Peptides against a protein of PDB entry 6IDX. Designs and how they scored, part 101

Target 1, 380 residues: chain A of PDB entry 6IDX
Amino acid sequence: KELAKLSADVTFATEFINMDGIIVLTRLVESGTKLLSHYSEMLAFTLTAFLELMDHGIVSWDMVSITFIKQIAGYVSQPMVDVSILQRSLAILESMVLNSQSLYQKIAEEITVGQLISHLQVSNQEIQTYAIALINALFLKAPEDKRQDMANAFAQKHLRSIILNHVIRGNRPIKTEMAHQLYVLQVLTFNLLEERMMTKMDPNDQAQRDIIFELRRIAFDAESDPSNAPGSGTEKRKAMYTKDYKMLGFTNHINPAMDFTQTPPGMLALDNMLYLAKVHQDTYIRIVLENSSREDKHECPFGRSAIELTKMLCEILQVGELPNEGRNDYHPMFFTHDRAFEELFGICIQLLNKTWKEMRATAEDFNKVMQVVREQITRA

## One batch from the design tools (peptide; aimed at target 1 T48 A133)

Design b2_p30_8 (made by RFdiffusion4)
Pose (drawn by RFdiffusion4):
Structure b2_p30_8 (pose): chain A 370 residues (1-223, 234-380), chain P 30 residues (1-30)
Amino acid sequence: KELAKLSADVTFATEFINMDGIIVLTRLVESGTKLLSHYSEMLAFTLTAFLELMDHGIVSWDMVSITFIKQIAGYVSQPMVDVSILQRSLAILESMVLNSQSLYQKIAEEITVGQLISHLQVSNQEIQTYAIALINALFLKAPEDKRQDMANAFAQKHLRSIILNHVIRGNRPIKTEMAHQLYVLQVLTFNLLEERMMTKMDPNDQAQRDIIFELRRIAFDAETEKRKAMYTKDYKMLGFTNHINPAMDFTQTPPGMLALDNMLYLAKVHQDTYIRIVLENSSREDKHECPFGRSAIELTKMLCEILQVGELPNEGRNDYHPMFFTHDRAFEELFGICIQLLNKTWKEMRATAEDFNKVMQVVREQITRA
Amino acid sequence: SEREREEAESLQELKERAIRRRKADLHAEL
């Protein structure tokens, strides 16, 4: 108890650390008996002292043994133990992950997605905060080529709806540090879109060109002389600036292939809305048609800008858009809603092709005021 | 690269905030 008190003082901590005092603590956790059952209070003070001592930055986090790591991960992976032990255990794991790629790799193997998510279902906001913080730390430290798989795994176990039901709509008001972790989680989630945003279409890749052909087919085949007239104009009546080679329009980065993904999502998941938008504007040879392809690419770029896809998380922000915690595919759903808004605003302005940038500005103002 | 420096700085800021949050919680319980 006394050690937990004094260890926050750097003057004391240095003296204790210089006698390998941290090893006394790690050895106790590694091999001490009945710690959770008979000595939980002692164990809580031990973990408090350990974290306080490590927070002075005198020694590397890489000093910790695999045995110590496994024991702390064990306290998190178990059917919940004492709240004080769990809080400090989650905090130790977060610090290990943030401070070492090696520790991240070992910890990622010792804890499951389901175990971490289950700790969000406790009524204690600090436990919830540290659980989300550990999740954020794993995402921050995951190799670029593993972060997407981790996101899918957390999604399949319902991380989003658990956060919505147990944190955002929970009884306890969200305090500043929890709000910060939700902000970081949202930033990391949007940043999963960044690679596709910056990926150019290869116009010479037939498989990619066939995706655009499929998009056009879904809409034009819902319309016979009128259908033939649409196809004779290649992709003009689908609204692409490059009428003959629309794949070239997807070399603009941002939004790149993310725009294509959004269009395909709208066509497949919301086929009626996609067909309505395209057919209202595919036989219009007055200058008043809303160009779908050009509008979708620019809207995707606009949404990326508004939502700050690619921005790094920082210390100063605690903001988040709660509606993104209500749908597994909220970004794509937002695209669909905004493309319908864009078409409504276009008609309200009796807009022509020359008005394209003005309409996009009004749409930007609509979205950002909402 | 510039982007890598920005990422390192951002991670450092988050680690510092995590430490402050933890010290506040531990102190309150003590």

Design b2_p30_8_s1 (made by RFdiffusion4, then SolubleMPNN; from b2_p30_8, 20 letters changed)
Fold by OpenDDE base, seed 3:
Structure b2_p30_8_s1 (fold): chain B 380 residues (1-380), chain A 30 residues (1-30)
Amino acid sequence: as target 1 above (380 residues)
Amino acid sequence: SAREEERERALEGLRRRFREFRRKVIKKEL
């Protein structure tokens, strides 16, 4: 206990480290010797002292043995561990992950998503905070190619719903640090959209063009009895599609793929449109057909609106920005759905369509409508 | 790269913040 207190002092820490004191503490943890009287208390103080000593940055985290990592990971995986040991173990793992890529790799192999999520299903907000901090650390240190896989693993384990039910909708006020950890998790998850936001559509990629064709199919062929697809020649079919793409509100009626070559929002706008069309088909069809039937110049161009709205949402949600240590602002809505960005897009595109009608807007008013919609979204 | 440097700055900020939080929690138990 006294060692744990003194370990916060840099002078004491320096001398203790010079005497191989950290090595002694690590060996105590590695031994796992449960036979000692007051083992749990001794271990809690040992872990405290270790963490305080390492926090001075005098010793590299890479000095830690695989046996030590396994022992700490073991404390996190054991259901009957003392809360004090669990807290310190989560804190040590988080520090290891953040300070060393080598330790990240080893910890990512030893700790399961299910184990971390189990620590969210508790009445202790401090434990929940440490667990989310470790999740955030793992997410930050994950290779770029593995981040989406990690996010998918969290979705499969219902991380968002567990956070919503056990943390956000808990009978307890959210403390500042928990709010920060939720903010960080939100930022890291929205940053998964950055790749798609910065991906230009290739107008020559047939698979990408088939997505635009699917948007047309969902909007117009769902109402057309398949019997009336006139076997009319390739030119009439091409002219028909140009009309359909005009009715969809694309800027380039001949080649709508060109509308997705601008980054941001690139392919992310197409992803949102396709999500709306598949998941909220009735809403999509309604929005498209209500505007496609208008010949009064008050048609809301869906395609253009969807692209600019996606860009606006990326700006509002700061997609691609790194987590800031000063921020604690998280959106509870983000934890209500695994596809929260696409769902937000679906709400906002309806708001845009409504606002366009209320303003009696024309194509000349487009930027003015977008500004009003921005103000509405940012106030909600 | 400039982005890598920005990432390392952000990471250092997060490390610092969580260290300060941990110290406050631990200090209440000592």
Scores: peptide ipSAE 0.546, ipTM 0.945, DockQ to the pose 0.849
OpenDDE base, seeds 1, 2, 4, 5: peptide ipSAE 0.526, 0.543, 0.545, 0.541; ipTM 0.941, 0.944, 0.944, 0.943

Design b2_p30_8_s2 (made by RFdiffusion4, then SolubleMPNN; from b2_p30_8, 20 letters changed)
Fold by OpenDDE base, seed 3:
Structure b2_p30_8_s2 (fold): chain B 380 residues (1-380), chain A 30 residues (1-30)
Amino acid sequence: as target 1 above (380 residues)
Amino acid sequence: SHMEQRRKEALEGLRKRFIKQRREVIKKEL
């Protein structure tokens, strides 16, 4: 206990480290021997002292053994561990992940998504906070190629709904640190959209062009018997599709793929359109057909609107920005659905379409409508 | 790259915050 208290002092820490004191503490943990009287209390203070000493940054985190990591991971995975030991163990793992890429790799192999999520399903907010902090550390340190897979693994285990139900909608006030950890998780989640936001469509990629064709099919052919595709020559079909792409509100009616070559929002806009068309088909069809039937120049160009709205949402949500240590602003809405960005897009595109009608807008008013919609979204 | 530098700075900021917070919690339990 006294060691744990003194370890917060940099002078004491320096002297104790120079005496190989950290090595002694690590060996106590590595031994795993429950034979000592007051083992749990001793271990809690040992972990406290270790963490306080290491937090001075005098010693590299890479000094820890694999046996030490396994013991700490063991305290996080074992049922019926003392709360004090669990809290300190989560904090140690978080620190290890943040300080070392080599330790991240070792910890990512030892800790399961299920174990981390189990620590969210408790009544202790401190445990929940450290569990989310560790999740955030793992996301932050994950290689770019593995971040999406890790996000999918958390989604499969209902991370967002568990956070919503056990943390956000809990019978207790959210502390500042929990709010920060939720903010960090939100930022790291939005950064998964950055790749798609910065991906240009290749106008020559047939698979990407088939997605645009699928948007046309869902809007215009959903009620048409596929047998009545008029067998008229390739040129008449091209002219027909050009009309359909105009009715969809693309800027380039001949080659809508060109509208997705600008980054941001690149392919992310197409992903949002396709999500709307597949998941909210009735809403999509309604928006498209209501505007495609207008010849009064008051048509809302869906394709252009969806692209610019996607870009606007990326700007509002600061997609591609890294988490800031000073911020704690999180939005509970983003924990209601795994595809919360696409759902937000679906709400906002309806708002845009409504606002366009209310303003009696024309294509010349496009930027004014977008400004009004931005103000509406940012006030909500 | 500029992005790698920003990532290092963000990580360092978060790490410093987490250290400070843990110290405050630990000191209340001692």
Scores: peptide ipSAE 0.249, ipTM 0.846, DockQ to the pose 0.797
OpenDDE base, seeds 1, 2, 4, 5: peptide ipSAE 0.176, 0.207, 0.228, 0.203; ipTM 0.806, 0.820, 0.831, 0.818; seeds 1, 5 fail the geometry check

Design b2_p30_8_s3 (made by RFdiffusion4, then SolubleMPNN; from b2_p30_8, 18 letters changed)
Fold by OpenDDE base, seed 2:
Structure b2_p30_8_s3 (fold): chain B 380 residues (1-380), chain A 30 residues (1-30)
Amino acid sequence: as target 1 above (380 residues)
Amino acid sequence: SERERERKRALEELIRLFKEQRRKAIKKEL
């Protein structure tokens, strides 16, 4: 206990490290000695002292043996572990992952996200916080190839559902530390949208152009079997659809693909439009047809509005930015659905269309409408 | 790259935050 307390002092830590004291602590844990295992308090203080000593940054985390990692991972994986040991073990693993890429690789082999999920299903918010912190550390330190797999694991209905039901909808107020970890998790999840946000449409890619054609088909030919979409329509047919692309509210009526060459939001805007058209087809058709039937210059340009709204949402959500210290603003809605960004887009595009009507806006009012919508979204 | 430097800085900041949170927790238990 006194060692754990004194280990917070840099002068004591320096002298203790110079005496190889940290090596002694690591070997005590590595040995799994019955003494430490039977005296949970002594083990908890040993782990505290180790963590405080390492937090001074005098000793590299790479000094830690694989045996030590396995012991700490063992304490996290045991079903009947003292809460004090579990908390410190999670904190040590988090620190290992954050401070060393080599330790990240070793820990990622020893611990699964599934094991960490069990620590979210508890009433102790501190344990939940350290479990999410370790998940966030693993996500942040994952190489790019594995980051998408981790993201897919977060997109797994199970983890989101557990966070929603056991953390967010828990019987206790969310503490600042937990709110920060939820914010971090949200930011890391939205950073997966950055690739699509920065992907320019190729106007010559037929497959991408077929998506724009599908948006037209869903809006105007909703009763037509998708099998009869003449995919191979020669250049002469493009001129026939110019009117339809105007009614869809694209800026470039001749080649709507040009509207998606700007990054941000690039292809992410097209993904949102396609999601709306397929998942919320009635809402999509309503928005398009209500505006396509207007001859009074009060038509809301859906295509342009969807692009600018996608960009605005990326700005509000800080897509592609790293999590900032001191921010605790997480949105519970993002834990309710797998495609929460696209669902948010679907809500916000309806809000935009409503606001456009209420303002009796014309194309000249576009920026004013977008500003009002921004204020509405940021206040909600 | 500049992006890698920003990522490194944000990681260092995040690590600092987590250290400070742990220190506060430990000081309450001791």
Scores: peptide ipSAE 0.098, ipTM 0.719, DockQ to the pose 0.798
OpenDDE base, seeds 1, 3, 4, 5: peptide ipSAE 0.061, 0.073, 0.080, 0.085; ipTM 0.690, 0.706, 0.706, 0.717; seed 5 fails the geometry check

Design b2_p30_8_s4 (made by RFdiffusion4, then SolubleMPNN; from b2_p30_8, 22 letters changed)
Fold by OpenDDE base, seed 5:
Structure b2_p30_8_s4 (fold): chain B 380 residues (1-380), chain A 30 residues (1-30)
Amino acid sequence: as target 1 above (380 residues)
Amino acid sequence: SAMEEKRKKALEGLIKRFRKQRRESILKEL
């Protein structure tokens, strides 16, 4: 206990480290010797002292053995571990992941998503906080190619729903530190959209063009029996599609793919439009048809609006920005759905369409409508 | 790169905050 307290002092830490004190503490953990009186309390103090000593940055985290890592991971995986040991073990693993890429790799192999999620289903907010902190550390240190796979693994285990039900909607006030971890997790989750936000559409990619054609099909052919034969001449079809792309509100009616070449929001706007069209088909069709039937120049250009709204949402949510150590602002709504960004887009595009009607806007008012919608979104 | 340096600085800030948290939580239980 006294060692754990003194280990927070840099002068004591320096002297104790110079006496190989950390090596002694690591060996105590590695030995796993349960025969000592007050083993759990002694281990909790040992882990505290180790963590505080290492936090001075005098010793590299890379000095820890694989046996030590396995012991710490073992405390996280055991169902009947002392709460004090579990909390300190999660904190040590988080610190290891953050401070060392080599330790990240080892820990990512030893810890399962299911184990981390089990520590969210408890009444202890400190354990929940350290579990989310470890998740955040793993996301931060993950290679770019593995981040999406990790996110998918967490989605399959209902991480967001578990956080919502056991943390956010818990019977206890959320502490500042939990709020920070939720903010960090939210930022890291939105940063998964950065790739799509920065991906330009290739106007020559047929598969990407087929998505735009699918948006047209869902909007205009949803009532037409697929029996309308492919036989009408290619030129009349091109002219028809150009009219349909105008009615969809694309800026480039001839080649709507050109509207997705600007980054941001690039392909992310097309992803949002396709999600709306597939998941909220009735809402999508209604928005498109209401504006396509207008001849009064008060039509809301859906395609242009969807692109600029996606860009605006990326700006509001700071997509591609790194988490700030000073912030603790999180939005509970983003834990309600795995596709929360696309759902937010679906809400906001309806708000935009409503606001456009209320303002009796024309194409000249577009930026004014977008500014009003921005204010509405940022106040909600 | 400038982006890697930003990432490093953000990580250093987070590490510093987590150290502060541990001092406030774990050391208060002592």
Scores: peptide ipSAE 0.252, ipTM 0.858, DockQ to the pose 0.847
OpenDDE base, seeds 1, 2, 3, 4: peptide ipSAE 0.232, 0.226, 0.252, 0.243; ipTM 0.848, 0.844, 0.860, 0.855

